# Ledger of designs, part 61: peptides against a protein of PDB entry 2N1D

Target 1, 169 residues: chain A of PDB entry 2N1D
Amino acid sequence: EVKVKIPEELKPWLVDDWDLITRQKQLFYLPAKKNVDSILEDYANYKKSRGNTDNKEYAVNEVVAGIKEYFNVMLGTQLLYKFERPQYAEILADHPDAPMSQVYGAPHLLRLFVRIGAMLAYTPLDEKSLALLLNYLHDFLKYLAKNSATLFSASDYEVAPPEYHRKAV

## One batch from the design tools (peptide; made by RFdiffusion4, then SolubleMPNN)

Design b1_p16_5_s4 (from b1_p16_5, 6 letters changed)
Fold by OpenDDE base, seed 4:
Structure b1_p16_5_s4 (fold): chain B 169 residues (1-169), chain A 16 residues (1-16)
Amino acid sequence: as target 1 above (169 residues)
Amino acid sequence: SASDELAALIEKAVAE
């Protein structure tokens, strides 16, 4: 197993996110005001602006592309709570060809990193490459933590209507 | 920590 460390600043948010949906029966407003694509793009631009032009095996763009792909693959099957399934089904029906990285936002992206470690264990990467990738992932997580005030907010959630509850149970 | 334990539960709870 590959361990991906979640920054301490973001751990409380995972709890709040879980509570908002599972206990308070709220839903993240979709499409996200700032979707995963935008977050990743901002991160990439941020890294480029910092002048980090080292000859690392993984470029920022490759890491971003990887995160995006992992997110798009895993969102529907790995990152949703039961209560969110009807919402996801509606999104698929309305936007069948849209990648979920264009629909969902930071909270769901953060959930990826709770699960990504197990997936990376099956990736054919040598120790050096894996370590480098992990460094980028941790760097990205730190970026999320630095911008958590704008990326994570309970105001992005809303109470699901009664008709939704009937679909979810 | 309690947060880590809950994170583990969240990891288990997703994709149900």
Scores: peptide ipSAE 0.026, ipTM 0.632, DockQ to the pose 0.116
Fold by OpenDDE base, seed 5:
Structure b1_p16_5_s4 (fold): chain B 169 residues (1-169), chain A 16 residues (1-16)
Amino acid sequence: as target 1 above (169 residues)
Amino acid sequence: SASDELAALIEKAVAE
């Protein structure tokens, strides 16, 4: 297994996110006010503003593209709690052609990084390439931690209505 | 299920 370390600042959020959904029966407000696409774009621009070379900038763009792809593939099948599945189905019905990176936000993106390490174990990357990728992933996670106050908030969740509860049972 | 596995992984990550 490939170890992707979650910043200590974000670990408590994973617990809060889980609690909000599974115990408190709340749902993340969709579409997200700040979706995954926007977060990744901001990160890329952030890296660009720090004076990266063209090659480094290109690498960042590839990493961002990869994260987006992984998220869009994994969201529906791997990143949702059972209680969230009816909401996801509604999103698919209303926006069948929209990538989930345009709908969901930071909390669900963070969930990806809990699972991504195991997924990377199956990638045909050599040691050097894997190390480089891991560096970028950790760098991105650090970025999320730095901006956690604006990206992660319980106010982005809402109590699911009784009608939803009946549907989720 | 995948959701249960995710929860377990989250708990593991928090415990690190």
Scores: peptide ipSAE 0.024, ipTM 0.645, DockQ to the pose 0.775
Fold by OpenDDE base, seed 1:
Structure b1_p16_5_s4 (fold): chain B 169 residues (1-169), chain A 16 residues (1-16)
Amino acid sequence: as target 1 above (169 residues)
Amino acid sequence: SASDELAALIEKAVAE
């Protein structure tokens, strides 16, 4: 098992996100005001602005690309609660060719990191490569924590309309 | 389901 530690600042948000959707029957507003692509881009720019070497910059870009790919692959099948399924279906119908990283935002991105550890356990990475990747993932999570006030807010959720409840099983 | 597993993993992560 590969452990990806979630910052203490973000752990309560995972609970709030779960509660808003599963208990309060709310939906995250889509398309996100700040989507996953923009979050990753901001992170990459943030790292570049800190005077990283060329090699470090390359590594950041690879990590960003990897996170984006994992998110786009896993969003529909691994990162959604049952109540969110009709919304996802509507998004697919309206934006059939758009990657989900352009539609969804920080809360769903954070959910990825709850599951990514298990996925990485099955990747053929040597110990050194895995450690390096984990360092960058933790660094990114720390970035999310530092910017949590702007990335995570209950005001980004809305009560699902009555017609939606009829669609949700 | 995947969503149920996610919830369980979230709870575990919060508890740690």
Scores: peptide ipSAE 0.028, ipTM 0.663, DockQ to the pose 0.789
Fold by OpenDDE base, seed 3:
Structure b1_p16_5_s4 (fold): chain B 169 residues (1-169), chain A 16 residues (1-16)
Amino acid sequence: as target 1 above (169 residues)
Amino acid sequence: SASDELAALIEKAVAE
């Protein structure tokens, strides 16, 4: 297993996210006002504007594409709390062909990095390539931390209606 | 740290 370190600034948010959903029985508002696609696009543009001349094995665009792919693969099976499953089912029914990176936002994207380490262990990358990828992932997490005030907010959640409770719990 | 332990608990809670 590969360890992906979550910035200290974001760890409290993971707790709040969990509390909002599991304890307070709230749901993240979908579709997200700022979805995963847009967050990744902003990051890519941010990196391109920094003027980094280092020759890296992975291009920023490839890293972004990889994160997006990982998210879309893992969201439904790895990143949802039990209480969120009916909401996900509704999203699939209404938008069967939409990638989840266009529906979900920053909180769920952050959850990816709690689980992504296990997935990386099965990549065909050599040690050097894996190290470079990890550097990008940590860099992205740092970006999320720097922009946490605009990406993570309890106001993006809402209390689930009573009819939802009956099918969720 | 306590924070790391809590993160591990969150990881376990996800997808359960």
Scores: peptide ipSAE 0.027, ipTM 0.631, DockQ to the pose 0.097

Design b1_p16_6_s1 (from b1_p16_6, 9 letters changed)
Fold by OpenDDE base, seed 3:
Structure b1_p16_6_s1 (fold): chain B 169 residues (1-169), chain A 16 residues (1-16)
Amino acid sequence: as target 1 above (169 residues)
Amino acid sequence: SWEEQVREIQAALGTD
């Protein structure tokens, strides 16, 4: 298994996110005020502004595109708690042609990194390419940690209404 | 521990 290390600053948030949804029965407000697309764009611009060209085998844009693709593929099947399923169904009905990276935000993006390791294990990448990709993923996670105060907030969640509880298992 | 917490999160994602 490919291990993706979560920064210490983000570990409490993953637990809080899990608690808000599964135990407190809250929902992340959708569409996100800052969606995954915008977060990735900000990261790409940040990397370009820093002028770091040490890693030349992967372009930042390719990494961003890869993260976006993985997120869009995995969101519906691997990145939602059961309580969020009715909300997801409503999103699909209301936004049938929109990629989920335009709807969901930082908390769900962070969840990707607790699952992506297993997916990368089946990716046909050589050892060097995989190591380089992992370095970029860790770099991105560090970026999320540095910006966690603006990206992760319990105020972005709301208590699910009674009618939602009736259709949620 | 974090290891226990992340396993619980991983188990709950997609299934909870």
Scores: peptide ipSAE 0.540, ipTM 0.925, DockQ to the pose 0.627
Fold by OpenDDE base, seed 1:
Structure b1_p16_6_s1 (fold): chain B 169 residues (1-169), chain A 16 residues (1-16)
Amino acid sequence: as target 1 above (169 residues)
Amino acid sequence: SWEEQVREIQAALGTD
């Protein structure tokens, strides 16, 4: 079993996000003001500014690309609550060719890390490659925790309108 | 506990 540790600073947010959607019947505002693509770009630039070697820079780029790919593959089937399904359907209808990393933001990206462990358990990665990947994933999560004040806010959610509630319930 | 909360989140995610 592959375990991805969530930083203590981000655990309360995952609970709040879950509560906002499933209990308070709110929706994250889409398209996100800061999408997954921009968050990953900021992380890559942050790592590059730390004086890394060419090999380390290459590794960061590969990790960013991998996180983006995993997010885009998993969003629709594994990273949404039932209440968010009508919103997702509307996004697909309005933006059929757009990757979800350009639409969704930090909260949904964080949800990836509560699910990605199960996916990694079935990847053909060798032990060394898997350990390296996990180290980078944890490094990225630490980055999210460091910037949590600007990335995660309840003000990015809104109460779903009555017509939406009728579709979701 | 966190273990209980994350299991609930994991169970709810991906539901259609």
Scores: peptide ipSAE 0.543, ipTM 0.925, DockQ to the pose 0.694
Fold by OpenDDE base, seed 2:
Structure b1_p16_6_s1 (fold): chain B 169 residues (1-169), chain A 16 residues (1-16)
Amino acid sequence: as target 1 above (169 residues)
Amino acid sequence: SWEEQVREIQAALGTD
């Protein structure tokens, strides 16, 4: 397995997110106020503002594209807790062709990084390419940690209504 | 521990 290290600052958030959903029976408000697409765009712009070379900018864009693709592929099957399934079903019914990166936000994006390592283990990358990718993933996670105050908040969750509980098995 | 927490999260994600 490819190990993706989560910044210490974000570890408690993953636990809080898990607790909010699975134990407190809350739901992240959808569509997200700041969706994954926007977060990735901000990251890319942030990297550009740091005076990266053209080649480095290209690499950032490729990493952003990759994260987005992985997120969109994995969200429905890999990044949801059982309690969130009815909400996801509603999203699919209302927006069947919308990429989930336009609907979901930072908490679900962060969940990607607890699963992506296993996926990367089966990706045919040479050692140098994998190391470079991991460096960018860790760099992105550091960016999330730096902006955690604006990206992660329990106020983005709300208690699921009784009618939802009836749907959630 | 964090290792225990992340394993619990990983186990819970994607389950039906």
Scores: peptide ipSAE 0.537, ipTM 0.924, DockQ to the pose 0.694
Fold by OpenDDE base, seed 5:
Structure b1_p16_6_s1 (fold): chain B 169 residues (1-169), chain A 16 residues (1-16)
Amino acid sequence: as target 1 above (169 residues)
Amino acid sequence: SWEEQVREIQAALGTD
């Protein structure tokens, strides 16, 4: 298994996110005010603004595309808590053709990184390519940590109404 | 511990 290290700054958020959903029975407001696509775009622009070489810029774009693809593939099956399933079903019904990276935001994107390691273990990548990918994933996580104050907030969640609770049972 | 917390999160994610 490939281990992806989560920055210390983001560990408490993963716990808070878990608690908000599973214990406090809240839901992340959807569609996200800042969706995954926007976060990845900001990251790419941030990297470009630092005067990277053409090769580094190319690599960043590929990493962004990869993260987006992994997120869109894994969201529905691997990145939701049971309590979020009715909300996800509603999203699919209302936005059948929208990629989930345009609907969900930072908290769900962060959840990807607690699961992606297991997925990468089954990906046919050579050792050098895998190491490079991991470096970029960690770089992206550092970016999330640096911007955590604006990306992660309990105010982005709301208490689920009683009728939702009945659906979630 | 963090190891215990992340394990619990991992176990809860994707649950139907």
Scores: peptide ipSAE 0.546, ipTM 0.925, DockQ to the pose 0.696

Design b1_p16_6_s2 (from b1_p16_6, 10 letters changed)
Fold by OpenDDE base, seed 4:
Structure b1_p16_6_s2 (fold): chain B 169 residues (1-169), chain A 16 residues (1-16)
Amino acid sequence: as target 1 above (169 residues)
Amino acid sequence: SWDAEIAAIQSALGVD
């Protein structure tokens, strides 16, 4: 398995997110006020503003594109808790042509990095390419940690209504 | 350390 290290600053949030959904039976408000697309765009702009070379800028764009693609592929099947399935079904009905990166936000994006390691283990990358990718993923995670105060908040969740519980159980 | 909890999260994600 490929190990993706989550910054210590974000580990408590992963647990809080998990608790909010699975134990407190809350839902992240969708569509996200700040969706994955915008987060990735901000990251790319942040990297570009720090004086990256053309090569580094290209790499950032590729990483952003990759993260977005992985997120969109994995969200529905790998990044949701059981309790979130009815919400996801509603999202698909309301936004049938929208990529999930335009609907979901930072908490679900962070979940990607809990699961992406397993996916990368089956990706045909040479050792050097994998190491480089991991470095960029870790760099992005550091960015999320740096901006965690604005990206992660329990106030973005709300208690699911009783009728939702009936659908989720 | 939150690693044990994260392991549980990893297992819980993607469940139908």
Scores: peptide ipSAE 0.521, ipTM 0.932, DockQ to the pose 0.719
Fold by OpenDDE base, seed 2:
Order: C-alpha cells, then structure tokens, then sequence
Structure b1_p16_6_s2 (fold): chain B 169 residues (1-169), chain A 16 residues (1-16)
C-alpha cells in the first residue's frame, strides 16, 4: 500500500475523535460549521497567498479537487464509525444529492488520510506523479496541523440523545 | 504508541 504519513500533531486528534465517537458516544455536529469544501478552499487560498506560480496554483487546484472527490466517494463507506451510521442516514435523507464535502468537516477529512493510501495503491500513477501527489497530500496535512487549533475541537461534538442510541444498536 | 492506535482506527472505520 501507499503510505500517507500523518503528522504527529494530528495523531492525538485522530484518537480523540475516535474516542469521542466510539467510547463517549458523541456525534460531530452536522452540517459542519466549517465543511470540507471550505477547508480546501482556505488551503488553496493559503497556497496562492504564498506566492505560487501559475503552474503551482494549477497543481494545488487539482489536488484540492482530487481530495474533495476522494472524500465524497469514500465518506459513506470508509470514513464513518458504526455509531455514526444513523446520523449519516439522516444526512442523506435531509440533503439528497449534496456532496458530503459540504456537510462534513475537518475530523472526517482527516480520517480520509488514514484510508486514502489503500485507494492510491490502485490508482494508475507513474512514480513521479505519485510522488508529487504524495508531496501535496503531506503538504495539506501539514496545513491541517498548522491550523489544528481552529479546525479540531471537542466542542464540535455533542452527546447523542437516547433516541439515537437505540438507532445505533 | 500512536501508530498502534491509528491501526485500530483504520480497522474501526468503514462498514466492516
């Protein structure tokens, strides 16, 4: 498999996110106050502000589009814990045809990078292209780490009501 | 270690 390295700064959050959902039986508030689309847009703008050339800007846009696409494809089947399934079902019912990148936020986006490596292993990319992609993915992860204080917060979660617990069994 | 916990997360995510 293709290995995507998660920054050490973000590993504790992945664990906290996992704990909040699976052990504390909390749910991330949806729709997210800051959704994946917004995060990716901020990243793109951040890269632009750093004085990138047109070619670099183009590459960033492609990477952003790719991350968004992967997220939207993988969210429902690969990026949710069992406890989150009823919530996801409600989201699908309430927001049909809406891309999940407009609904979910940073925690779920971070989960993407836990699983994306396996998907990339089946992507027909040459060595150079794969290396470039990985560099951008790692660059994006560094961006998430840099902005982790604003992107990741336990206050974005809430205790699931008893009614939800019955559905999640 | 974090890596061990991340592995557990990898296993817990998804429909499986």
Amino acid sequence: as target 1 above (169 residues)
Amino acid sequence: SWDAEIAAIQSALGVD
Scores: peptide ipSAE 0.514, ipTM 0.929, DockQ to the pose 0.762
Fold by OpenDDE base, seed 3:
Structure b1_p16_6_s2 (fold): chain B 169 residues (1-169), chain A 16 residues (1-16)
Amino acid sequence: as target 1 above (169 residues)
Amino acid sequence: SWDAEIAAIQSALGVD
């Protein structure tokens, strides 16, 4: 398995997110006020403004596109806790053609990096290409950590209503 | 260290 290192600053948030959903039975408010698409766009613009002169195999836009694609593929099957399944079903029913990167936000995007390592292990990339990709993923995670105060907040969650509890657990 | 808790998170994600 390919190891993706989560910044220490973000590890407590992963635990808080997990606790909010699984123990406190709360739900992240959807659609997200700031969705995955916008976060990735901000990152791309940030990288361009910094004027990185390093010639790397992957362009920022390609990395952003890749993260978006992985997120959209993995969200429904790998990035949700059991308690979130009814909410996801409602989203699919109401917005069947919408990519999940336009619905979900930073917490679920962060969860991607908990699971993406296993997916990367089976990608047909040589050692050099994989190393470059990992560098970009880690760079993006550092960006999330830098902006964690604005991207991650317990106030973005709400207590699930009683009728929801009957559907979930 | 948060590694043990993250491992639990990793296992809990994607469960139906």
Scores: peptide ipSAE 0.521, ipTM 0.932, DockQ to the pose 0.730
Fold by OpenDDE base, seed 5:
Structure b1_p16_6_s2 (fold): chain B 169 residues (1-169), chain A 16 residues (1-16)
Amino acid sequence: as target 1 above (169 residues)
Amino acid sequence: SWDAEIAAIQSALGVD
């Protein structure tokens, strides 16, 4: 397994997110007010504004594209708790062709990095390429940590209604 | 340490 280090600032949020969903039976409000696409776009613009070369800008775009693709592939099968499954089914029914990066937001994006390490272990990358990728992933996580006050909030969750609980048995 | 809790999260994610 490839180890992706989560910033210490974000570890408590992962636990709070887990608690909100699994113990408090709340749901993240969907569609997200700030979706994954927007977060990644902000990151890319942030990196470009820091005076990166054309080559570095290209690399950032590739990293963003990669994160987006992994998120869209993994969301439904890897990044949801059992309690969130009915909500996901409703999203698929209402938005059948929408990529999940346009629906979900920061909490689910952060969950990606809990699981992505195992996925990268199966990706045929040489040592140098893997190290470079990990550097970018850690850089992105650092960005999330820096902006955590605006990206993560318990107010983005709401108590699931009784009719939802009937579906989530 | 949050590592033990994160390990539990890793195990809980993706369950349907």
Scores: peptide ipSAE 0.518, ipTM 0.931, DockQ to the pose 0.725

Design b1_p16_6_s3 (from b1_p16_6, 10 letters changed)
Fold by OpenDDE base, seed 3:
Structure b1_p16_6_s3 (fold): chain B 169 residues (1-169), chain A 16 residues (1-16)
Amino acid sequence: as target 1 above (169 residues)
Amino acid sequence: SWDAEVAEIQAALGTD
């Protein structure tokens, strides 16, 4: 297993997100006001504006593409709590051809980094390439932490209606 | 601890 360290600043949010859904029976409002695609785009633009001259094996655009791909593959099977399954089914029915990175937002993107380490363990990367990838993933997580006040808010959740509660939990 | 709670989150994600 490859360990991806979550910044200490973001760990409380993971707990709040977990509590909002699993204990308070709320749902993240979908489609997200700011989806994963836009967050990744903002990160790429941020890195570009910083004028970093580091020559790494992985380019920022490649990292962004990779994160997006992993998110879209893993969302439905690894990044949802049980209570969110009916909502996901509705999203699939309403948006059958849309990648989930265009529907979901920051909270679910953060959940990716709780699980991605196990997936990377099976990726055919040499030690150097894996280290560079991990550095970029951690850099992205630092970016999320820096912008956490705008990306993560309990106001983006809402109480699930009674009819939803009856078919979930 | 935060690490213990993250472990619970990790276990709960993807559950049907």
Scores: peptide ipSAE 0.352, ipTM 0.882, DockQ to the pose 0.743
Fold by OpenDDE base, seed 4:
Structure b1_p16_6_s3 (fold): chain B 169 residues (1-169), chain A 16 residues (1-16)
Amino acid sequence: as target 1 above (169 residues)
Amino acid sequence: SWDAEVAEIQAALGTD
């Protein structure tokens, strides 16, 4: 399989996120204060501010677009824990025309990189293209790690109400 | 590589 290396700084967060949802029965507050679109935009701007060449800037935009697309495709089917399904259903009802990248935030975006490797295994990319993509994905993950203090916080979660628990069985 | 906890996360994501 294609392996996407998660920065060591972010691995504890993945565990905390998992714990908050699955064991503590909390939910990430939606719509996110800072959604995936915003995070990707900030990343793109960050890369541009570092004096990238045209080709490198093009690559960043393509990567951002790709991450966004993968996120929007995979969120509902691959990036949610069982406990989050009722919340997702509510989101679909309340935001029927909104891509999930406009609703969800950093924790769910990070989850993408837990699963994207398997997805890429089915993508017809040559070795060079795949290596390049992986490099950019890792670069983006490093960006998330660099900004982890502002992107990941347990305070963005809240205990689900009792009525929610009944829906989430 | 993934540690045991990440493996558990991988298994839990996307389940109904």
Scores: peptide ipSAE 0.365, ipTM 0.883, DockQ to the pose 0.678
Fold by OpenDDE base, seed 2:
Structure b1_p16_6_s3 (fold): chain B 169 residues (1-169), chain A 16 residues (1-16)
Amino acid sequence: as target 1 above (169 residues)
Amino acid sequence: SWDAEVAEIQAALGTD
């Protein structure tokens, strides 16, 4: 199985995110103040600003596109806790044609990397291509770690109202 | 351990 290593700095956040939702019964505020599309765009621009060659720029764009696609495919079925299901249903009703990368933000994007390894195991990539992809995924995760102070905050969550609890039970 | 926490998160994600 393909293993995606989560930076040590972000591991506590995954636990905190899990705790905020499942134990504290909070919800990430949606639509996100900074959505996945924006985060990926910032990453791409960051990489470009470091003087990448045309080939590297192409690779970054492809990686960004890939992450976005995986996120949009996996969000609804793989990246939500049970408590978040009513919120997701509301999002689908209010934004039926919106890709989830325009709605959700950094915490859910980070969750992708908990599950993406299993998906990559079924992709028809040769060893070289897979290694390159993994390197870029790790590079992106390092970017998230470097910007964790602005991307991950408990203040982006809110206590679910009583009416939500009734729907979630 | 992190492995235990990851397993817990992985088990919880996507659950209906």
Scores: peptide ipSAE 0.356, ipTM 0.879, DockQ to the pose 0.712
Fold by OpenDDE base, seed 5:
Structure b1_p16_6_s3 (fold): chain B 169 residues (1-169), chain A 16 residues (1-16)
Amino acid sequence: as target 1 above (169 residues)
Amino acid sequence: SWDAEVAEIQAALGTD
């Protein structure tokens, strides 16, 4: 297993997110006010503004592209709780050609890093490449932690109505 | 603990 360390500041949020959905029966408001694409773009711009060379800028773009791809592939099968399935089905019906990175936001993006380690274990990367990737992933997670006050909020969730509960049983 | 909660989260994610 490839170990991806979640910043301590974000660990409580993962628990709160889990609790909001599974115990409190709430749903994250979709489409997200700030979607995954925007978060990744902000990160890339943030890195570029910090005096990176062309080579480092290229590397950041590749990492962003990789995170986006993993998110879009894994969202539907790996990053949803059972209670969120009816909402996901509605999203697919309303936005059939939209990548999930344009619909979902920070909470679901953070969930990616709970699962991505296991996926990376099956990726044919040498030690040096894997270490470099992990460094960028951890750097991105640090960015999420730094901006957690604006990215993660319980106010982005809403209590699911009774009609939704009927679909979720 | 975080380890216990992570295990529950990991087990719950992706469930149909």
Scores: peptide ipSAE 0.361, ipTM 0.882, DockQ to the pose 0.700

